Peptides against a protein of PDB entry 6KZJ. Designs and how they scored, part 23

Target 1, 71 residues: chain A of PDB entry 6KZJ
Amino acid sequence: SPDLLSEVSEMKQDLIKMTAILTTDVSDKAGSIKVKELVKAAEEEPGEPFEIVERVKEDLEKVNEILRSGT

## One batch from the design tools (peptide; made by RFdiffusion4, then SolubleMPNN)

Design b2_p15_2_s2
Fold by OpenDDE base, seed 3:
Structure b2_p15_2_s2 (fold): chain B 71 residues (1-71), chain A 15 residues (1-15)
Amino acid sequence: as target 1 above (71 residues)
Amino acid sequence: MVLELLKRVLALEKK
């Protein structure tokens, strides 16, 4: 539905914002995790709402790994 | 921020 697409798109935008924050704060210390990969994944255009959700979920998992590593 | 976004994603996956 159009409402679902709007909700998923908003979540994608929030992820991009968080990634930008992490890129500025973690820049050099997160050498083991590609912050650049998070940005790319967030900006990719999957065709279906489900694919966007799955990509966001995967990116959040990467963010969680960064946070747990203490970097 | 991250926890809130995660909760939203999980809520969508359950629908």
Scores: peptide ipSAE 0.058, ipTM 0.566, DockQ to the pose 0.080
Fold by OpenDDE base, seed 1:
Structure b2_p15_2_s2 (fold): chain B 71 residues (1-71), chain A 15 residues (1-15)
Amino acid sequence: as target 1 above (71 residues)
Amino acid sequence: MVLELLKRVLALEKK
C-alpha cells in the first residue's frame, strides 16, 4: 500500500544515514544529520533504524571475526 | 539476521 511504501522508504533512508554514522569516524557533525536527535529517538522506540543497524553491525563483526580467525 | 531483515523489508514493499 502507499502508506507502507512511504514508511519503508523512510526507514531505508534512515538506515542508510545511521549506517554511514556508525561505519565512518564521525568526529565531526555528519552533514545535516542531527546525530543526537536520531540517537535519542532510536533509544525511545524499539526497532528504530539505529538499533537495527547496531544489530546488523554486530552480526557483520562476528562474520568478520570468523573469517579473520580462520579457525 | 541480515537476510531476515531484507526479506521483511521486501514483504512490506509488496503491500
Scores: peptide ipSAE 0.033, ipTM 0.513, DockQ to the pose 0.155; fails the geometry check
Fold by OpenDDE base, seed 2:
Structure b2_p15_2_s2 (fold): chain B 71 residues (1-71), chain A 15 residues (1-15)
Amino acid sequence: as target 1 above (71 residues)
Amino acid sequence: MVLELLKRVLALEKK
């Protein structure tokens, strides 16, 4: 639904903001995580709702890796 | 915040 798509898109935007904060404070070289890659993924065509959800899921895994590597 | 986002994504995938 359009509402679900909007919710996922908003959540992705929040995730990008969190990732940017985490990577600006920590050394960008600590992981395979590229903030630029997350930003580019947000600029890509959203596609179908499932594809957006999977992209958000992948971004969350990247954020989790940043948090784990920063401990 | 991150944990809440994860919970929301997982909930969306179950719908």
Scores: peptide ipSAE 0.060, ipTM 0.570, DockQ to the pose 0.079
Fold by OpenDDE base, seed 4:
Structure b2_p15_2_s2 (fold): chain B 71 residues (1-71), chain A 15 residues (1-15)
Amino acid sequence: as target 1 above (71 residues)
Amino acid sequence: MVLELLKRVLALEKK
């Protein structure tokens, strides 16, 4: 549904923002995570709700990796 | 914040 797509898209945007915040402080070591790529993916057509959720999970994994790096 | 987002994702999958 359009409402579900909007909700999931908003969540993805939140994850991107969080990733950006984490990478700004660890900019030199977080070079493996391209924040620009995540932003570009958010600007593209979201696709099916399931596809958005899977991308959100991937972004969350990247955020978790940053957190585990101790930086 | 991360844990809250994860919870929201899981809640959406259950709908």
Scores: peptide ipSAE 0.063, ipTM 0.579, DockQ to the pose 0.078

Design b2_p15_2_s3
Fold by OpenDDE base, seed 1:
Structure b2_p15_2_s3 (fold): chain B 71 residues (1-71), chain A 15 residues (1-15)
Amino acid sequence: as target 1 above (71 residues)
Amino acid sequence: MVLELLKRLEALEAK
């Protein structure tokens, strides 16, 4: 539904913000995280909900790895 | 905040 896609989009945007904060001073260690690609994905038209959710999951996993490893 | 995002994402996938 449109409401579901809007919620996913908001979560994606929040994740982008969090990722940016976590990687600002450790950008050298964030080689696998491309902020520009995350922004583009957030601006993508919500045509495939599953693809959006999978991208959010992948980004959350990357953030979790940073938090877990400290690197 | 990360945990909350995971919970909300899980709720979305359940629908």
Scores: peptide ipSAE 0.064, ipTM 0.571, DockQ to the pose 0.082
Fold by OpenDDE base, seed 3:
Structure b2_p15_2_s3 (fold): chain B 71 residues (1-71), chain A 15 residues (1-15)
Amino acid sequence: as target 1 above (71 residues)
Amino acid sequence: MVLELLKRLEALEAK
């Protein structure tokens, strides 16, 4: 459904944002890492977050199927 | 990348 696609897209963006925050946090501890570069990399590397979201989506669809079927 | 960042965070929290 379009609502599901919107939720997946939103979740992907949230994961990207989380990555940026985590990158900043670990960069602050590492010192030599360019935070801005890593944030950009996080935005340009949606593959892993997207794949995670797709797995979550699939699991939610399975749950929905069970609820719909009553089994 | 995301998983590695999570691992690093977990390692930091474990200290």
Scores: peptide ipSAE 0.027, ipTM 0.470, DockQ to the pose 0.057
Fold by OpenDDE base, seed 5:
Structure b2_p15_2_s3 (fold): chain B 71 residues (1-71), chain A 15 residues (1-15)
Amino acid sequence: as target 1 above (71 residues)
Amino acid sequence: MVLELLKRLEALEAK
């Protein structure tokens, strides 16, 4: 639904912002997340909510792994 | 904030 797509898009936007902050604050020794790649992925994918959700999930899992490994 | 986003995403997938 349009509501689901809007919610997922918002979550992805928030992820991009957080990832940018995390990658600047943490050393490049952390797991590789390419912020620019996340931005490109967010700009694409309209109309395929399942694919968007799966991509966001994968990116969030990577962020979580970085946070876990940093502790 | 990241963990909250994960929880929200998982909740969406469960529906």
Scores: peptide ipSAE 0.069, ipTM 0.564, DockQ to the pose 0.082
Fold by OpenDDE base, seed 2:
Structure b2_p15_2_s3 (fold): chain B 71 residues (1-71), chain A 15 residues (1-15)
Amino acid sequence: as target 1 above (71 residues)
Amino acid sequence: MVLELLKRLEALEAK
């Protein structure tokens, strides 16, 4: 549904914002994800809803890995 | 927070 697609898009945008704060403030170069890469991925063609969900999932997994490794 | 968001995404994907 269009509502689901919009919700997933908002989740990804929030993730990008949080990741940007975490990486820019702490100079984290050891992460498995780059803020610039997340921003670029958000600007590319989203594709079908499933593809968007998969991309958001991958981004969240990378952020989780960064948080675990930073502990 | 991140883990919870991931779990929510996985739940959406499973639907």
Scores: peptide ipSAE 0.066, ipTM 0.578, DockQ to the pose 0.079

Design b2_p15_2_s4
Fold by OpenDDE base, seed 4:
Structure b2_p15_2_s4 (fold): chain B 71 residues (1-71), chain A 15 residues (1-15)
Amino acid sequence: as target 1 above (71 residues)
Amino acid sequence: MVLEILKRLEALEAK
């Protein structure tokens, strides 16, 4: 299912972006990081990192089902 | 969890 894989790929990219905002940027600027700014940044996307992860998990399960089913 | 999901996604995209 190329359409599903493309969608999951986009979700992967979004997940990477959100992870970078919440982890790497926080690690680099731990002394001056604003939680409020992180929340706002997370809200800029169609879902917070947790929501994206849950959707990615769901899509991954769908892909796994397709691969196992052979259809 | 996130890293594991990313690894799985990368593995799927490689196919």
Scores: peptide ipSAE 0.058, ipTM 0.585, DockQ to the pose 0.079
Fold by OpenDDE base, seed 2:
Structure b2_p15_2_s4 (fold): chain B 71 residues (1-71), chain A 15 residues (1-15)
Amino acid sequence: as target 1 above (71 residues)
Amino acid sequence: MVLEILKRLEALEAK
């Protein structure tokens, strides 16, 4: 369905953005959040498409918090 | 892997 394709496209775009951030030369230490840990989490296979989307959203939220904190 | 997920997503969009 068009809704499913839109969700898949959104997931792809989010993953691309996350990958671009995680592969840059940034500080690995930001409070309790580690960039290295986010990279590892992105490398593992979450399983079903919904689980992949949820993982990407969660990781992007963590990345956004790191960028906002500036640490 | 991240690259594998991207490849799978691109394959789905191509259909």
Scores: peptide ipSAE 0.066, ipTM 0.602, DockQ to the pose 0.193
Fold by OpenDDE base, seed 1:
Structure b2_p15_2_s4 (fold): chain B 71 residues (1-71), chain A 15 residues (1-15)
Amino acid sequence: as target 1 above (71 residues)
Amino acid sequence: MVLEILKRLEALEAK
């Protein structure tokens, strides 16, 4: 469906942007904070890049399954 | 995993 593909494309772009923000943020803070601590903090904080990426990733994975299965 | 999902989605969008 063209409507579904448009939504998937938008979600894909959002995931790319959030992933870029996450990687740059981790890199910038790597000198003072451990990566694992940053990931945990981002995961526990609502709306932080890592948590958003995980939600978008889950949604994209579900959409991918639907499109690949044809259902 | 994320990159693989993105690549798969791009392939589907290209169809």
Scores: peptide ipSAE 0.049, ipTM 0.579, DockQ to the pose 0.073
Fold by OpenDDE base, seed 5:
Structure b2_p15_2_s4 (fold): chain B 71 residues (1-71), chain A 15 residues (1-15)
Amino acid sequence: as target 1 above (71 residues)
Amino acid sequence: MVLEILKRLEALEAK
C-alpha cells in the first residue's frame, strides 16, 4: 500500500532524528542548531529518544507482518 | 540496533 510506505518513510525520518540525538553530544556547545531542535522535539513527545526508537521498531514489525501477509 | 532498524526500513521502502 502506498499509504503504508508513506508511513514507513515517516518512521524512517523520525528514526534518523532519534539516532542523531543518541550518537551526538547534545551538550556540545559547538553542535548544530538542528540537533538542539531535534532534542526539543523529542522531549515534547512521550518518551526519551531510545524509547521512541523502540516504539518505531515495534511499529516496523507490525508493518512487516502486514506486508508479508499480502494485505 | 538502530542501524539494523534503518536497514529494515529501507528494505520495506524498496517494495
Scores: peptide ipSAE 0.060, ipTM 0.592, DockQ to the pose 0.143

Design b2_p15_3_s1 (from b2_p15_3, 4 letters changed)
Fold by OpenDDE base, seed 4:
Structure b2_p15_3_s1 (fold): chain B 71 residues (1-71), chain A 15 residues (1-15)
Amino acid sequence: as target 1 above (71 residues)
Amino acid sequence: MVLEMLKRVEALLKK
């Protein structure tokens, strides 16, 4: 359904954002208020990156099953 | 290890 696709898309985007924050060399932006704000926002996300990955994986599998079955 | 796994997953999800 379009709602499930939207949910997966949002979770994917959240995963990308969290991954980018965690993999960013904070030394290059040590003076940037934006990085600290993004880290706080990521900390408020429902679940840690691993939990988001598992949730996205599960929902992508559901989408795949729907697309393959046509139901 | 975890960060590299996340980077790989991110790369897959961007495709």
Scores: peptide ipSAE 0.031, ipTM 0.527, DockQ to the pose 0.056
Fold by OpenDDE base, seed 5:
Structure b2_p15_3_s1 (fold): chain B 71 residues (1-71), chain A 15 residues (1-15)
Amino acid sequence: as target 1 above (71 residues)
Amino acid sequence: MVLEMLKRVEALLKK
């Protein structure tokens, strides 16, 4: 399904963003404010970073099944 | 813990 592949790609991007947010040095005040905003925005999306990882894992498994079946 | 897990997943997705 093209929609599933698009969803996985979107979730991949979200994971990268969340990783960047969590690894950002918050000692930089200007950076810290932006990071806090991004964290808040990410929290409004369904799931904490770990929950997003689990969804991506599930979606990748579904993609694998589709590819193996030829559907 | 979560941070390390995200780093591992990110690394896998970038391959």
Scores: peptide ipSAE 0.036, ipTM 0.538, DockQ to the pose 0.056
Fold by OpenDDE base, seed 1:
Structure b2_p15_3_s1 (fold): chain B 71 residues (1-71), chain A 15 residues (1-15)
Amino acid sequence: as target 1 above (71 residues)
Amino acid sequence: MVLEMLKRVEALLKK
């Protein structure tokens, strides 16, 4: 469906933007993006890109912990 | 480490 493909494409783009925000200093305004507004909007809606990226970050931290511990 | 891993995930999403 064209509508579903457009929605998935938009979600992908938002995930990229949120990942960029998390990989940079959050105190800096990421270009024209109002970080505070995006964070609030993402926290209000479960499954929004920011929430997904935060879950991925948590999982990556767990993987890193396992690799570092070596035990 | 974690931030670099996130950058790798971003790169994968761009494909």
Scores: peptide ipSAE 0.035, ipTM 0.498, DockQ to the pose 0.109
Fold by OpenDDE base, seed 3:
Structure b2_p15_3_s1 (fold): chain B 71 residues (1-71), chain A 15 residues (1-15)
Amino acid sequence: as target 1 above (71 residues)
Amino acid sequence: MVLEMLKRVEALLKK
């Protein structure tokens, strides 16, 4: 439906913003992105793509820590 | 990870 496509389009835009946030931390040559504003906006609604991505990232980091420690 | 998610979103928009 056209409503579903609108929702997916919005989600795509949010994911693009999240990609920018995640990559700016590792790229010194990234343009001036107000990361704090993007993070705040993404946290306004529960279950937004940023919150999901950050939870997945945190879980993967925990797994990596366990594997690195050998425990 | 994020790039693959974006690819899936793009695929949905093209349907």
Scores: peptide ipSAE 0.032, ipTM 0.550, DockQ to the pose 0.235

Design b2_p15_3_s2 (from b2_p15_3, 5 letters changed)
Fold by OpenDDE base, seed 2:
Structure b2_p15_3_s2 (fold): chain B 71 residues (1-71), chain A 15 residues (1-15)
Amino acid sequence: as target 1 above (71 residues)
Amino acid sequence: MVLEILKQVLALEKK
């Protein structure tokens, strides 16, 4: 449904914001996480529902890696 | 947990 896709897109945007905060406050040396790349991915066409979910999954995995490495 | 939530979101979209 369009409402569910909108909700998933909103979740992704929030993840990008959190990732940006985590990577700017910690030394930019936190490995494979490119905040700029996440922002660019949000600006690209969302595509099909599965593609949106897969991009959200990748963003969540990156956030999880930041949190684990910061401990 | 996260993967299961995403699977549920995908399942809801397919309804």
Scores: peptide ipSAE 0.045, ipTM 0.534, DockQ to the pose 0.076
Fold by OpenDDE base, seed 5:
Structure b2_p15_3_s2 (fold): chain B 71 residues (1-71), chain A 15 residues (1-15)
Amino acid sequence: as target 1 above (71 residues)
Amino acid sequence: MVLEILKQVLALEKK
């Protein structure tokens, strides 16, 4: 459904942003264009990394529920 | 894990 695809797309975006934030702290070698793009996506995210994690967690719970229920 | 969930969700939408 369009609603499911929208929710999955949101979750994917949240994961990308989370990865960007986590990789910037651990990678002094983050000169990769791909990493910079991810970092920009993370910087555009309103809120702190914790809020992104909570959104991802919520989306994962919803996906799990959908997969389990078949609806 | 997450990637596999995404793949499964996308497979369900293609049915």
Scores: peptide ipSAE 0.034, ipTM 0.519, DockQ to the pose 0.048
Fold by OpenDDE base, seed 4:
Structure b2_p15_3_s2 (fold): chain B 71 residues (1-71), chain A 15 residues (1-15)
Amino acid sequence: as target 1 above (71 residues)
Amino acid sequence: MVLEILKQVLALEKK
């Protein structure tokens, strides 16, 4: 349903926001670590909150595409 | 993980 697609899209947006918060928090704590390095480090360390959020985001995007395609 | 999300989504559609 369109309402469900909207909800999934909202969840995706929330995950993006969480990702942004996590990257900024880690950047603030890391002092000199560049955001790009944090993203790369997150990609290397499965289980870190940023990677979890990104994986959930990706999965939600896949779900959204499945629902939109109707297949 | 996608499968679990799909299950949850389908459960939400039924409500």
Scores: peptide ipSAE 0.031, ipTM 0.521, DockQ to the pose 0.038
Fold by OpenDDE base, seed 3:
Structure b2_p15_3_s2 (fold): chain B 71 residues (1-71), chain A 15 residues (1-15)
Amino acid sequence: as target 1 above (71 residues)
Amino acid sequence: MVLEILKQVLALEKK
């Protein structure tokens, strides 16, 4: 339905925005990034893009460590 | 990531 497509499109857009926030060097600009608000949103709404992106980030970090260690 | 998005879409389709 048009409503479902709109909802999926919005979810995708939010996922992209959250990915950009989490992949940028948060150390230098942490003051402008409402990380606490994003964490709260992920806790209040299970399955929100921030929660998905955090899981993907953790998995990528694990893969990186495996590749670097050779184990 | 893609699989989790697909799971969300499937959940929406079932509502």
Scores: peptide ipSAE 0.041, ipTM 0.497, DockQ to the pose 0.097

Design b2_p15_3_s3 (from b2_p15_3, 6 letters changed)
Fold by OpenDDE base, seed 1:
Structure b2_p15_3_s3 (fold): chain B 71 residues (1-71), chain A 15 residues (1-15)
Amino acid sequence: as target 1 above (71 residues)
Amino acid sequence: MVLEMLKQLLALEKK
């Protein structure tokens, strides 16, 4: 639904912000996490709901990896 | 809030 897609988009935006905060003070150890890529993905056409979910999952995995590794 | 929303989103995907 449009409401669900709006909510997912908001969650993704918040996740991008969280990722950016976590990676700013983290040196190159943040791995291949590129804030620019996350922002770009948010500006692109969302596509199908499943595609949006998969992008959010990918971003979440990156955040979780930072938290687990401490690097 | 965000983490709970993400949890719900992941739950939807698993259906």
Scores: peptide ipSAE 0.043, ipTM 0.550, DockQ to the pose 0.073
Fold by OpenDDE base, seed 3:
Structure b2_p15_3_s3 (fold): chain B 71 residues (1-71), chain A 15 residues (1-15)
Amino acid sequence: as target 1 above (71 residues)
Amino acid sequence: MVLEMLKQLLALEKK
């Protein structure tokens, strides 16, 4: 539904903001999230709601991995 | 924050 799509899109936006805060001052290390890549993915054609959810899940997994590793 | 966002996303998928 349009409401569900809007809700997922807002979560994606919040993820990008949070990632930018966490990664702006981190050195380029293997596995580091590229903020520019996240922004690019958000600006691309969203596609179906399922595709947006999958991209958000992948981004969250990357952030979680970095936080657990301390890198 | 990240963990909470993940929980919210998973809750949406189950609706």
Scores: peptide ipSAE 0.047, ipTM 0.556, DockQ to the pose 0.080
Fold by OpenDDE base, seed 4:
Structure b2_p15_3_s3 (fold): chain B 71 residues (1-71), chain A 15 residues (1-15)
Amino acid sequence: as target 1 above (71 residues)
Amino acid sequence: MVLEMLKQLLALEKK
């Protein structure tokens, strides 16, 4: 549904923001996560709900790795 | 925080 797509898109945007905050505060090693790439992916055509969800899951895992490693 | 976001994502998949 359009509402589901909007919710997933919002979550993705929040993940991008969080990733940006984490990568800017940590030294160069965390900078390997290309926030620019995440932003580009968010600007692309959303596609099917499943594809959006999978991208959000991937972004979430990247954020989780940053939080766990501190790098 | 990450865990809560994951829970929310899983909830969305079930809608």
Scores: peptide ipSAE 0.048, ipTM 0.560, DockQ to the pose 0.080
Fold by OpenDDE base, seed 5:
Structure b2_p15_3_s3 (fold): chain B 71 residues (1-71), chain A 15 residues (1-15)
Amino acid sequence: as target 1 above (71 residues)
Amino acid sequence: MVLEMLKQLLALEKK
């Protein structure tokens, strides 16, 4: 149905954004990802994938610090 | 995980 396709398309777009962000974190030379545009979009619209991913990254960094420090 | 979800979404749009 048109409604289902609209929902699927929106979810696909969100996942593409998340994938791009995650790729830049693991690859020094991720080909031509417009990270700056994703940052801008996340700041304008709460709940955008970049905002979520950045919060997850922050949490993972905290976990890593705990593991390295032993505390 | 994310790539597999994208593949599934693409498959749904083609129906």
Scores: peptide ipSAE 0.029, ipTM 0.539, DockQ to the pose 0.203

Design b2_p15_3_s4 (from b2_p15_3, 5 letters changed)
Fold by OpenDDE base, seed 3:
Structure b2_p15_3_s4 (fold): chain B 71 residues (1-71), chain A 15 residues (1-15)
Amino acid sequence: as target 1 above (71 residues)
Amino acid sequence: MVLEMLKRVLALEKK
């Protein structure tokens, strides 16, 4: 639905913003996450909304693991 | 911030 696409697009934008924050605050010390990969994932245009959601989910899980590990 | 974003994603997938 159009509403679902709008929600997914907003989440994608939020991921981009989060990536920008991580780039400035975490820098290269977060060796377990590739900032460039996060940016690419956020900019990718998969054909189905579900694929966008799954990619965003995976990226957020990676970020969460880094935050929990303290690295 | 990250946790809330993750929660939103998970909630969306349950719809």
Scores: peptide ipSAE 0.072, ipTM 0.585, DockQ to the pose 0.086
Fold by OpenDDE base, seed 2:
Structure b2_p15_3_s4 (fold): chain B 71 residues (1-71), chain A 15 residues (1-15)
Amino acid sequence: as target 1 above (71 residues)
Amino acid sequence: MVLEMLKRVLALEKK
């Protein structure tokens, strides 16, 4: 639904912001996530809702890995 | 914040 797609898009935007914060004071190459890569993914054609959800899920998993490894 | 976002994404996939 359009509402679901909008919600996922907002979460992706928040993820980009979080990633930027996590990488500004450390190496941009930390972990398996890059700010530039997230920005590019957000600028690409969104595709079908399922594809967007899976992309956001993967990005969140990468952030979780960075947080876990950084403890 | 991140963990809550992940939980929300997982919940969306179950719909």
Scores: peptide ipSAE 0.073, ipTM 0.584, DockQ to the pose 0.082
Fold by OpenDDE base, seed 5:
Structure b2_p15_3_s4 (fold): chain B 71 residues (1-71), chain A 15 residues (1-15)
Amino acid sequence: as target 1 above (71 residues)
Amino acid sequence: MVLEMLKRVLALEKK
């Protein structure tokens, strides 16, 4: 649905922003996450809602790993 | 923020 797409897209954008902040702060020991790659992926066609959710989930796991490794 | 986003993603998958 349009509402679901809007919500997931917003979450994706927020995730990218958060990842960029974390990567910049921990730049020397930043995990394998590539902020530029995430930004490029967000500019491409998002796909179906389920595909977007799965990509967001994967990205959140990467962010969580960065947070866990830094603590 | 991150934990809340994760919770929302999980909630979406369960709908």
Scores: peptide ipSAE 0.077, ipTM 0.590, DockQ to the pose 0.080
Fold by OpenDDE base, seed 1:
Structure b2_p15_3_s4 (fold): chain B 71 residues (1-71), chain A 15 residues (1-15)
Amino acid sequence: as target 1 above (71 residues)
Amino acid sequence: MVLEMLKRVLALEKK
């Protein structure tokens, strides 16, 4: 449906933006991305892109720790 | 994993 398509398109866009923020050096201000607004949206709606990306990042960090520790 | 998640989102958009 048009409503579902619009929702998925928005979710895709936000997921890509958050992935870029969390996988690159965030020492610089995330360009025009309103990170605070996305965080608030994730807190209100479970499963928002930010929450998903944070879980993925955590899993990747765990994998990296296992590989680095070698034990 | 991240790439596969993006692929899944794209697949949903195509439905």
Scores: peptide ipSAE 0.042, ipTM 0.562, DockQ to the pose 0.205

Design b2_p15_4_s1 (from b2_p15_4, 5 letters changed)
Fold by OpenDDE base, seed 5:
Structure b2_p15_4_s1 (fold): chain B 71 residues (1-71), chain A 15 residues (1-15)
Amino acid sequence: as target 1 above (71 residues)
Amino acid sequence: SLVMEILKDVEALLK
C-alpha cells in the first residue's frame, strides 16, 4: 500500500534525524552533543529520545520477524 | 519487500 509505505518512510526519516543527533561525535567542539551524555540522560530520564528510539527499534524488529515468517 | 528493506535500514541505523 502506498499509504503504508509513506507512513513507514516518514517514520524512517524521523528515526534517521534522531539517530543523527544521538550518534554525534564525542569531540569537545562547541555545539556538539556527545553520545555518552545522551545515553546517560536517557537512562536517567525515561521517555527521552534515546529510550523512545530503543523501544521503537524493538517493535520494528518484531514487525520484521512477523513479515519474514508470514504469520 | 520494500517495507522489509526500510525496516532493515532502520534497524541497521540503531545497532
Scores: peptide ipSAE 0.059, ipTM 0.573, DockQ to the pose 0.079
Fold by OpenDDE base, seed 2:
Structure b2_p15_4_s1 (fold): chain B 71 residues (1-71), chain A 15 residues (1-15)
Amino acid sequence: as target 1 above (71 residues)
Amino acid sequence: SLVMEILKDVEALLK
């Protein structure tokens, strides 16, 4: 339903915001953490709920790999 | 780091 899609989309936005807060403070110590890019990606058309979740997972994986490789 | 561990845990929950 539209309500379920909106709820999942809102969850994604919250996760992106949380990630941004956590990574911006360590951005001066880390490498190329593109937090701004993740925020902009959240503005894209979400699609189906599964696609939204997979996109969130992918974004978090990217951040994790950047932190792992930069530390 | 703590941030890294949190992200790993979130990724695990999404699997």
Scores: peptide ipSAE 0.059, ipTM 0.599, DockQ to the pose 0.072
Fold by OpenDDE base, seed 4:
Structure b2_p15_4_s1 (fold): chain B 71 residues (1-71), chain A 15 residues (1-15)
Amino acid sequence: as target 1 above (71 residues)
Amino acid sequence: SLVMEILKDVEALLK
C-alpha cells in the first residue's frame, strides 16, 4: 500500500541520517579515540543510535528474506 | 517489489 511505502521510505531516510551521524562522529573522534572503540561503545548501549540501527538492519534483513523467498 | 528495493538500499547503506 502507499502507506506502507511511505513508512518504509521515512524509515530509510531516518536510517540515512543516523548512519551519517555515526560515521561523521566516529570520523571526527578518530584522531583522539579509536573508531573501533567508539563503535563497540555505541553498540553496547541499547538506546544509542548504532545499536538501534543494527537492530533495524537485522529486522530489515529478515523482512527482505521473507519477501524474497515468498514465504 | 518497490519495498524489496528499498530494503536492499537500506541494507547496502548499513554495510
Scores: peptide ipSAE 0.060, ipTM 0.574, DockQ to the pose 0.084
Fold by OpenDDE base, seed 3:
Structure b2_p15_4_s1 (fold): chain B 71 residues (1-71), chain A 15 residues (1-15)
Amino acid sequence: as target 1 above (71 residues)
Amino acid sequence: SLVMEILKDVEALLK
């Protein structure tokens, strides 16, 4: 439903913002994350909630890899 | 780290 899509999309946007905050503290690896690209992706509305969730999952994986590489 | 573990758990839940 449109409500579910909007909710998942909003969650993605929030996760992008959180990601930006978390990665700014690891600035040596911050160059590996493109916040602008993620924000633009968050503005894009795929047709299905699953597509948004999978994109969020991919974004989180990237964040996790950046954090691991900094350790 | 705590953050890494949280992200790992979230990724697992999204599978």
Scores: peptide ipSAE 0.059, ipTM 0.604, DockQ to the pose 0.070

